# Peptides against a protein of PDB entry 3J47, part 60

Target 1, 121 residues: chain A of PDB entry 3J47
Amino acid sequence: IRLTNQLKSLKGLQSKLKDVVEYLDKVINKELPINHTILGKLQDVFNLLPNLGTPDDDEIDVENHDRINISNNLQKALTVKTNDELMVIYISNLVRSIIAFDDLIENKIQNKKIQEQRVKD

## One batch from the design tools (peptide; made by RFdiffusion4, then SolubleMPNN)

Design b2_p19_7_s3
Fold by OpenDDE base, seed 1:
Structure b2_p19_7_s3 (fold): chain B 121 residues (1-121), chain A 19 residues (1-19)
Amino acid sequence: as target 1 above (121 residues)
Amino acid sequence: LQLIEDLKKELEKLKKELE
């Protein structure tokens, strides 16, 4: 009973992982727009993943230890690269918002000057 | 684009570790 429920939960996780891979394929193929909120949540999932490739401490073959370290270093490197790319997008959107706000301020100042001229004539 | 491909590759690896 407990083992069958664990196997069912693992199969459910594997199905959800397939759905995420299919979503990423649709984004790569430009069938779907890039959703930064989904990418950020995916990064959070990778940050919460325990070291992918620790075999349970009961079968240390020395050849697996180098593959495990390479795996964890790759995951960490991918997470850092993801964070930097999301940061560049965030900064770009922040700069666009600041420019749009500056244009609004300038338009308000110009409108005020036009009103002050109309009161002097 | 390359990031999404890198994420896909890591997800496919995780999928293989679960099989």
Scores: peptide ipSAE 0.032, ipTM 0.585, DockQ to the pose 0.042
Fold by OpenDDE base, seed 5:
Structure b2_p19_7_s3 (fold): chain B 121 residues (1-121), chain A 19 residues (1-19)
Amino acid sequence: as target 1 above (121 residues)
Amino acid sequence: LQLIEDLKKELEKLKKELE
């Protein structure tokens, strides 16, 4: 009973990972826009992942240990690179929002000046 | 784009390790 429930939960997780991979495929194929909130949550998952490939300390094959260290360093480097890329995109969107807000303010100021001129004529 | 492909590849690896 406990083992069957754990296996069912693991199959549920595997199904969710499949859904995420399919989502990323649609984003790569430009079928869906990049959603930074989803990518940020995906990074949070990668930051919480244990070092994938650490054999339980009972089977140290030295050849696997070097591949594992490379995999862990790659995963860490991937997560850092991903955080930096999302930060650049976030800053870019923030700057675009500030520019659009400034343009809206300037448009409002110009419209007010036009109204004040029309009241003086 | 490349980063999303790299993330996809790592998720596919994780998925295989769970199989």
Scores: peptide ipSAE 0.033, ipTM 0.579, DockQ to the pose 0.043
Fold by OpenDDE base, seed 4:
Structure b2_p19_7_s3 (fold): chain B 121 residues (1-121), chain A 19 residues (1-19)
Amino acid sequence: as target 1 above (121 residues)
Amino acid sequence: LQLIEDLKKELEKLKKELE
């Protein structure tokens, strides 16, 4: 039961991340205008992410599965440097920031659709 | 524009780590 709820929450997070990526693609393709409020909320999400881009210094060797090492480095960066309780707080704040960002994206897409309808009438 | 592309790349990494 607890593991199934965690997996469901993680799948929900993955869906919201997909919607955010699709929004960023529409902005890059100039299909949507740049929204500085949306970008500010996205920066808040990234500031809550552990820095996934610094291999801070632990040499150990080549061999077996690029996918297990990244998940273990994320889990090890989360577990070894921060009490598991602080990790859950950061993930919960991250998820709240992503939800609030998704709601903002949806509201802006709806507002644009209403404006495009008013220009066709 | 470059910042949005960099943000997109980091989100795609995070998404792949969750798959």
Scores: peptide ipSAE 0.022, ipTM 0.593, DockQ to the pose 0.064
Fold by OpenDDE base, seed 3:
Structure b2_p19_7_s3 (fold): chain B 121 residues (1-121), chain A 19 residues (1-19)
Amino acid sequence: as target 1 above (121 residues)
Amino acid sequence: LQLIEDLKKELEKLKKELE
């Protein structure tokens, strides 16, 4: 009973992975638009997986070179995307800080003009 | 595009490890 339920759950996971690969093929072929929410959730899934591309440092086999290259390429692509997203957030916060500073300068200039008028009356 | 291709390759690898 327990082993049969584990095998059924594993077959269900394999079917879902096939559906995700087929979805990514449709996105690569431009049949579907890029959905950033789906892509983000896929990245979260890969961050929860053990690195499928680090052989323990003791197996120098020529078949592992392609696996190491795929893991390193994905990690680089994730790092570049994260840096670009952080840059957009940083620029947005900088622009908000400049606007808030301009509003403070204008408010100080107006308050000074009102005080100078009250001293002349 | 490159990120989606790299994600696809890892999903295909994970699928083969489950077969």
Scores: peptide ipSAE 0.021, ipTM 0.575, DockQ to the pose 0.042

Design b2_p19_8_s1
Fold by OpenDDE base, seed 5:
Structure b2_p19_8_s1 (fold): chain B 121 residues (1-121), chain A 19 residues (1-19)
Amino acid sequence: as target 1 above (121 residues)
Amino acid sequence: EELTQQLEELKQEIQELLA
């Protein structure tokens, strides 16, 4: 029972990773626009991956060490660039939200003044 | 260009985890 559930969960994860590859292929081929929110969530998933380099299995170290170094360099490059791009998007969305809140406040003030005038007539 | 290269490298890493 426990082993069957673990295998089912692993197959579910494998299916999701295939869907991510298919998404990345569509973005690379310019069939879909780049979505920084999806890329940020993918980055969060990679940051949660256990370091696949526990040094306690003395017979698999050569192929895993090169993969871990590539992963760490890629993750670092993605982190720096994604932070700069997300900062610009964040500032743009923040400015848009501030303007929308200002317009909402002004509209509420105007509506309140109109109601106070209608109660005095 | 650089972002497309990083996405290709990310795709390759995910494919290697699936293999």
Scores: peptide ipSAE 0.023, ipTM 0.600, DockQ to the pose 0.046
Fold by OpenDDE base, seed 1:
Structure b2_p19_8_s1 (fold): chain B 121 residues (1-121), chain A 19 residues (1-19)
Amino acid sequence: as target 1 above (121 residues)
Amino acid sequence: EELTQQLEELKQEIQELLA
């Protein structure tokens, strides 16, 4: 039961992060207008993220370097630098920020669709 | 241009977290 709920929550988080990527692609492609409130909340999410990008200079083969370093630096930054309690608080705040961001994206997409319908009528 | 680059970097960092 507990493990299944954690896996469900993690899958939910993964879905919400995909929705964020899709939103960013629509903004990059100019399909959606830039929303500074949305971008500010994204920046708040990333400022909560432990720095994923310290290159520690230990030699392991150049072709697998990027995927192994980010996952290991996330795990190492999470495991070595933060007491498990600070990590839980951090992840909880990150998840809350992502949910609040997704709700804002959905609301803005809906509002744009309503405005485009009103201009056609 | 700079904002588009920052959004692409942000998107890439999220994709790396998802991978």
Scores: peptide ipSAE 0.024, ipTM 0.639, DockQ to the pose 0.055
Fold by OpenDDE base, seed 2:
Structure b2_p19_8_s1 (fold): chain B 121 residues (1-121), chain A 19 residues (1-19)
Amino acid sequence: as target 1 above (121 residues)
Amino acid sequence: EELTQQLEELKQEIQELLA
């Protein structure tokens, strides 16, 4: 029962990873637009993979060390690029917020001038 | 171009984890 449930869970994970590969293929082929939220969630998953690869302290299997190093190098490369893309999105949202704030200030200044004119008449 | 290359590298690594 426990082993069959673990095998079923592993098969479920394998299916989800295949769906991710199919998604990446559609993005590479320009069939789908790049979704930064999906890429961020993929990055979060890869950020958790090194924590799944810490076996309890008693057998550092040398084969896991290469997989951990590859995952860490990819994770680092993805982190740098996702940070630059998220920075562009953040700056774009910040600029939109500043423009909206400037428009609000200008509207308040205009409304104040209209009120000051109405008090002088 | 560079984003497409990194997505291909990511795809390849996921495929290696699945093998």
Scores: peptide ipSAE 0.025, ipTM 0.605, DockQ to the pose 0.045
Fold by OpenDDE base, seed 3:
Parts: C-alpha cells; sequence; structure tokens
Structure b2_p19_8_s1 (fold): chain B 121 residues (1-121), chain A 19 residues (1-19)
C-alpha cells in the first residue's frame, strides 16, 4: 500500500513535469506569450533543486560561478546530510507548485484558444 | 535571446530530472 502510493505520486509528478516541458517549448517557439509569473515560480522551484550538474555551465562568467558553486556545494552537502526529510518537504513544495502551474498553464492555453476563436467569428 | 537561453537551460534541467 505505502510503496504503491509513492509510485503513483511519482508517476503523477513525472506527468506534470512533462506538461511543464511542453509549456516551455510553446513559449520558446512563440506559440504562447511569456508569462513572468509562471517563469518566476518555475525559477523558485529550480532554486530548490539540487544542482543536476549540466556539463555546459562552463561558459557563464567565472566570478558569479564561484558564489553559485559554493552555494550549490553547501546546499548539496546540507542535502546529503538531511536527505530524507528535506527531500520530502522539497518534493511536497515542488509538487504543490507544479500543480498550481499546471492549472495556470491550462487556464492560459484555454483562454488563448477562446480569444483566437472569438477573433475568427 | 538571453531569456530564450534561460528557458532552454531550464527545459534541459527538467529533462535530466525526467531521465
Amino acid sequence: as target 1 above (121 residues)
Amino acid sequence: EELTQQLEELKQEIQELLA
């Protein structure tokens, strides 16, 4: 029962993260207008993520990189030492934020579709 | 341009989390 519920919750999270990727692709492709409220809240979500080391970060300004790397290494070291309880709180806040975004993204897509229909009529 | 790059980086980080 507990493991099945955790697997179901993780699958739900994976689906919502895919919906966020699809939203970002639509914004990049200029199919949707930029929503700074959505993007700011996505950034808040990612600032809570352990730095999933992208190999391509080696070109962004060495002086800001040392402070970000020290903060990320300290955050990673703190995360490694507190991993189970903080990860649950973090994932819970991440999931809550992603659900609120999914509803906001869907509402924005629907509102745009309704406006495009009203301009054709 | 800068905002498009930040959105692509953000998309890449989400894809790495999904892999």
Scores: peptide ipSAE 0.026, ipTM 0.626, DockQ to the pose 0.055

Design b2_p19_8_s2
Fold by OpenDDE base, seed 5:
Structure b2_p19_8_s2 (fold): chain B 121 residues (1-121), chain A 19 residues (1-19)
Amino acid sequence: as target 1 above (121 residues)
Amino acid sequence: SRLTNELKELQEEIQKLLE
């Protein structure tokens, strides 16, 4: 029963990781903006990682402590990497928004000039 | 127009960092 539940959790994690990778690929390809729902899924993945590396509390073997430390270091490294990648994505989206706003201003200025010319004719 | 061009260049540089 416990092993089946762990396997189910691992399959769930794997599915979420796949969804994240597919999303990140689409974001890299500029096909999709960053979505808060996917950020939530990423957080869920990172919250599940420690639980997958903890052996049941009843056997503190020295090998398990090293595995826990490696898992924690990997989780921290993945968290930092993901945070940096997300920051770059947010900056890219900000730049895109500023460009769109500048284009909107330019369009309004052009429209105003056209209207002023039509009133003079 | 100038700002748009500078920001597009910045966006391209950011994209290269993501590749």
Scores: peptide ipSAE 0.025, ipTM 0.612, DockQ to the pose 0.021
Fold by OpenDDE base, seed 4:
Structure b2_p19_8_s2 (fold): chain B 121 residues (1-121), chain A 19 residues (1-19)
Amino acid sequence: as target 1 above (121 residues)
Amino acid sequence: SRLTNELKELQEEIQKLLE
């Protein structure tokens, strides 16, 4: 029963990770707008990802310790990489928003100039 | 605007980092 539940939970996690990857790919490809709530939840998931390589303390095989350290280092590296990628995506969206505001301001200035010319004629 | 051009350049650099 416990093993089956763990396997089911792992399969569920794998499916959710696949969905997240697919979402991120669509965002990177500009097919979907970024959702900050989804990114926040993704960050929470990565922060909550237990070291899936924490052995239960009871199986101290010396060969497992090196594999555990490698797994933990890989997980840490993946977490850092993901955080950097998310930061880049966030900054990209911020830049787009600022450009959109600048364009809006420029359009308002131009419209004002056109109206001032029409009043002088 | 000058700002728009600078921000577009930054956006292009960010896009290159995502590739």
Scores: peptide ipSAE 0.083, ipTM 0.755, DockQ to the pose 0.021
Fold by OpenDDE base, seed 3:
Structure b2_p19_8_s2 (fold): chain B 121 residues (1-121), chain A 19 residues (1-19)
Amino acid sequence: as target 1 above (121 residues)
Amino acid sequence: SRLTNELKELQEEIQKLLE
């Protein structure tokens, strides 16, 4: 029972992975527009995968060298893109914080001027 | 302030890159 359920779940995952590949092929062939939300989720999945490009030093099959290089290039490309996206989010948050701080300073300056005027009247 | 306006414009541009 437990083993059968695990095998069923794994077959379900394999079917979903096939659907993702078919979707990506349609996007590459320009049959469907690029959906950035779907691509972002795929990047998250790849970031959770172990480094497919670290062969344990013991299985350097020459045929795997090209696959390893392709995997390393893909992982590097995904890492760079994720870094750029996180940088944009970081800068956006920094800008919001600076604006909020500037508004706070301006409000304090105005309040001080109003108090000084009330003391002179 | 002038700075606040420039930063708001930058924020809008960043937001477009996130969409």
Scores: peptide ipSAE 0.071, ipTM 0.751, DockQ to the pose 0.021
Fold by OpenDDE base, seed 1:
Order: sequence, then structure tokens, then C-alpha cells
Structure b2_p19_8_s2 (fold): chain B 121 residues (1-121), chain A 19 residues (1-19)
Amino acid sequence: as target 1 above (121 residues)
Amino acid sequence: SRLTNELKELQEEIQKLLE
């Protein structure tokens, strides 16, 4: 019973991973639009994956080395993408702050001119 | 201001890249 439930859960996970791969293939092929919410959740999942790229020293099978390199490349690619997205958000917030500051300066200049006119009248 | 308009355009372009 316990082993059967674990096997069922693992098969369920495998099926879901297959569905994710199929989704990503459709996105890569431009058959589906990029959904940033799905990509963000996928990034979160990959960030929760143990670093498959630290081979514990004991079983360097040549096949494991290639899988480890692929996993590391994927994690690196996701990290770079996340950094680029964060940079874009940062720049957007900076631009908004500069606009708000410019509007504040303009309002202060206008208010000063109005006060100077009232003192001359 | 001219600067405000240029910065708004930049913000719109950035928003399009995020979409």
C-alpha cells in the first residue's frame, strides 16, 4: 500500500513533467503565447530543485556528467533571465520616480511664480 | 514637460517588453 502510493505519486509527477515539457515545446515553437505566470512558477520549481550539478564525488558515470551539465546550464539560463527581468522592473521604477520628481519640480516652479505675481499685485 | 513625455514613451516600451 505505502509503496504503491509513492509509485502512483511518482507516476503522477512524471506525467505532469511531461505536460510541462509539451507546453514548453509549444511555446518555443510559437504555437502558444508565452505565459509569464506559468514561467514564473516553473522558475520557482527549478529553484526548489536541489542543485543536480554538485556530483557527490562517488559515481562519475559519463551519462551523469552530461545530465549534470544540462541541469547547470538550465539553472544558469533561468538565473540570467530572472536577472534581466528584475533589471527591466528596476529601470521601470526608476523612470516612474524620475517622472514624479520632474512633475514635483514643475509644480514648485509654478507655485513660486504664482506667489511672486501675488506679491507684485 | 518634454522629459516627462520621453520618459513615458520609454516606460511604454519597457511595458511592451514585459508583455
Scores: peptide ipSAE 0.028, ipTM 0.647, DockQ to the pose 0.021

Design b2_p19_8_s3
Fold by OpenDDE base, seed 1:
Structure b2_p19_8_s3 (fold): chain B 121 residues (1-121), chain A 19 residues (1-19)
Amino acid sequence: as target 1 above (121 residues)
Amino acid sequence: NELLNQLKELEQEIKELLE
């Protein structure tokens, strides 16, 4: 019973991974629009994956070494892309904060000028 | 004014990169 439920859960995960691959293929082929929310969640999943690039030194099949290197390169590429996207968002928020601060300074200067005029009248 | 315009331009460019 316990083992059968684990196998069923693993088969369910395999099916979901296949659906993700099929979705990515459709996006690459421009059959579907890029959904940034789905891509962001996919990146989060890859960032949560244990580093698939440490084969414990005990099963060197040369064919697994190439797959492991591809997985590591993919994870690295996704991490770099995520960092660049986060940097762009950070700069955007910084710019908005500076603009809002400039507007506050200008409003304060204008209010001071209005008060100085009212004291001269 | 000029700095504000440059910052708004940068905000717009960044927005276009996110779309």
Scores: peptide ipSAE 0.038, ipTM 0.668, DockQ to the pose 0.020
Fold by OpenDDE base, seed 5:
Structure b2_p19_8_s3 (fold): chain B 121 residues (1-121), chain A 19 residues (1-19)
Amino acid sequence: as target 1 above (121 residues)
Amino acid sequence: NELLNQLKELEQEIKELLE
């Protein structure tokens, strides 16, 4: 009974992971727009994956030390990549905010000109 | 106008880098 429930839960997790892969394939193929909330959660999952394979410090065989170094380098590389991606998203949002602000200023200038014309007629 | 065009170009370039 307990083992069967664990196997069922693991199969459920495997199904969800397949759905994530299918979503990523659709995003790569430009069939779906990028959802930043989904990407952020996926990045969090990927940043945790390298830590799931570190043996507890109490069983360091020499072969595990090289795997730990590779895992730490991968985790660091994923963290840097995530930070660079977040920076690009931040800059994009900043540019959009500046454009929207300029459009608001131009709209106010045009509205003022229209009001000044209506007062002269 | 020129600054706005440069900002729109930068937005488009960033968008293309994210795609």
Scores: peptide ipSAE 0.033, ipTM 0.663, DockQ to the pose 0.020
Fold by OpenDDE base, seed 2:
Structure b2_p19_8_s3 (fold): chain B 121 residues (1-121), chain A 19 residues (1-19)
Amino acid sequence: as target 1 above (121 residues)
Amino acid sequence: NELLNQLKELEQEIKELLE
């Protein structure tokens, strides 16, 4: 019973993984628009994967070396992309905060001028 | 005024990079 349920769950995961691959192929082929929310969730999944590039030193299987290198390069590329996206968001928020601060200064200057005019009348 | 315009231009360029 427990083993059969684990096999069923694994088959379900394999099917979902296939659906994700088919989605990515359609996005690469421009058959579907890029969905940033789906890409962000995929990136989260890759960030949760164990570092596939540290084989425990006991199985130098030469056929796995190319797959490990591809996985490491993909993880590195995804990390760089995440950092660039986060940097752009951070700068955007910083700029917005500076604009809001400038507007606050200008509003204070205008309010001061209005008060100085009311004291002269 | 000039600094505010430059910051708004930078905000717009950043928005275009996020699209």
Scores: peptide ipSAE 0.040, ipTM 0.673, DockQ to the pose 0.019
Fold by OpenDDE base, seed 3:
Structure b2_p19_8_s3 (fold): chain B 121 residues (1-121), chain A 19 residues (1-19)
Amino acid sequence: as target 1 above (121 residues)
Amino acid sequence: NELLNQLKELEQEIKELLE
């Protein structure tokens, strides 16, 4: 029972991965428009996969050299895009913090002016 | 004022890129 359920789940995952490949092929062939949300979710999946592109130094079969280069290029491309996305989030948070600080300064200046006017009256 | 407006515009552009 437990082993049969694990095998069924793995077959279900394999079918979904095939559907993703077929989708990517249609996007590459310009049959479908690029969906950035789907591409973002695929990147999250790849970032959760351990060691795509570091073959353990013990499995350097000469036939894997092209697969190693493809895997390294994929990992590098995913890392660059993740860094760009994180940079955009960082800049957005920095801008929000500066705006909030400016509003706080202006509010303090206005409150000081109101207090100075109340002391003169 | 001008810097604050530029920062708000940049915030809006970044927000649109994240949606």
Scores: peptide ipSAE 0.033, ipTM 0.663, DockQ to the pose 0.021

Design b2_p19_8_s4
Fold by OpenDDE base, seed 2:
Structure b2_p19_8_s4 (fold): chain B 121 residues (1-121), chain A 19 residues (1-19)
Amino acid sequence: as target 1 above (121 residues)
Amino acid sequence: SRLQQELEQLKQEIQELLS
């Protein structure tokens, strides 16, 4: 029962992250305007995650924004010194942050779909 | 263009977390 609930919760989180990806795709494709509030929240999410880089991300991608590189390097440095307890805290805060703004993301995606359907009708 | 690059990076990082 407890393990099943944990798996269900994890699947729920996965679904929310997929919504974030879908939102980003729509913004990248210029289907949705840039929302600085959402982007700010996403940045906060990534700042809470230690070790978002692939093991190969040891190279500073000079083409990426300095802030992202600095954040990743700082997170990497912190992760090396971070114990499991701190890791759990960061993951918990990440999950809370994602849940907090997921509804906003879904609403933006759905509103755009509804608007597109109305224009076609 | 710069902002799009940041968004692509963010998308990639999320996808890596999902994999």
Scores: peptide ipSAE 0.020, ipTM 0.576, DockQ to the pose 0.058
Fold by OpenDDE base, seed 5:
Structure b2_p19_8_s4 (fold): chain B 121 residues (1-121), chain A 19 residues (1-19)
Amino acid sequence: as target 1 above (121 residues)
Amino acid sequence: SRLQQELEQLKQEIQELLS
């Protein structure tokens, strides 16, 4: 039961992350306008994401020393698994941030689809 | 724009987490 619930939660998180990617693609392609509320929530997520060691990520994060420290600590925890408690804390915060704006993302995507269908009819 | 770059980076990082 407990393991099943954890797996279900993880699958749910995966689905929400896919929604985020879809939203970002639409914004990048200028199919959706930039929404400042969503951007604020995305920024919260961005601040909590692990630094995966990409040069571009390092350059973007350099402007925020606090983000660098958090990202580095999380990356170390994920890679080396020496700080499990810190990893759990940061992952929990990341999940909370993602859940907080997922409904907004879905609403924007759905509204755009409805509008496009109405224009074609 | 800087914002565009940040969004692209965020997308890439999330995709990497999903892989």
Scores: peptide ipSAE 0.021, ipTM 0.585, DockQ to the pose 0.065; fails the geometry check
Fold by OpenDDE base, seed 3:
Structure b2_p19_8_s4 (fold): chain B 121 residues (1-121), chain A 19 residues (1-19)
Amino acid sequence: as target 1 above (121 residues)
Amino acid sequence: SRLQQELEQLKQEIQELLS
């Protein structure tokens, strides 16, 4: 029972994270306008993520650089610092932020689709 | 440009967590 509930919760979180990625892609591709309320919640996420790239990273392979940063951050948190509590706090705050704007993201995506359909009719 | 870069980085980090 406990393990099943945990698995269900993780699957739910995974789905919400996918929604965030979809939203970000649409904003990056200028398919959706920038929403400052959503951006504010994303900023809360950024504040929890150490070592987001600097502007100097423009000339570096962003994908490789990000992978290195993620790996280093996880290693520092789990192995070097052995501070599982910080990881729990980070994940908890991340989850709260995602839940707070997930419905808004979905509504924006849906509304855009409806508007596009109306223009085509 | 900076905002787009930050958004792209966040997206990549989330994707790495999901993988």
Scores: peptide ipSAE 0.022, ipTM 0.588, DockQ to the pose 0.061
Fold by OpenDDE base, seed 4:
Structure b2_p19_8_s4 (fold): chain B 121 residues (1-121), chain A 19 residues (1-19)
Amino acid sequence: as target 1 above (121 residues)
Amino acid sequence: SRLQQELEQLKQEIQELLS
């Protein structure tokens, strides 16, 4: 049971990280707008990653869009600026979070690779 | 530009972890 749960957690972690990469690719390619709310949720996910018990602990919706209708160009510009600033803060925190558990993730991935190799042999 | 750079850095870090 414990080993199975650990394996599920590892698989879940891997899946979530792939989802994050996919989201970032879409944002980088300007296929999706920058959304600070999503990044905030990602931060929450990363804070939970060291203790992730199930793959379904936190769901990441890559297509979650906040639609803001702004009628004024000045308000739009100010909102964009504010969003960009918040995004930088969230991304920075997210990077720091990743670094904080980097060793844990690496160790778990290595263990998984070793186990997979044993199964193939 | 700064935001774009931060996004790329984050992506690279995650990809490195997945490798």
Scores: peptide ipSAE 0.023, ipTM 0.547, DockQ to the pose 0.039

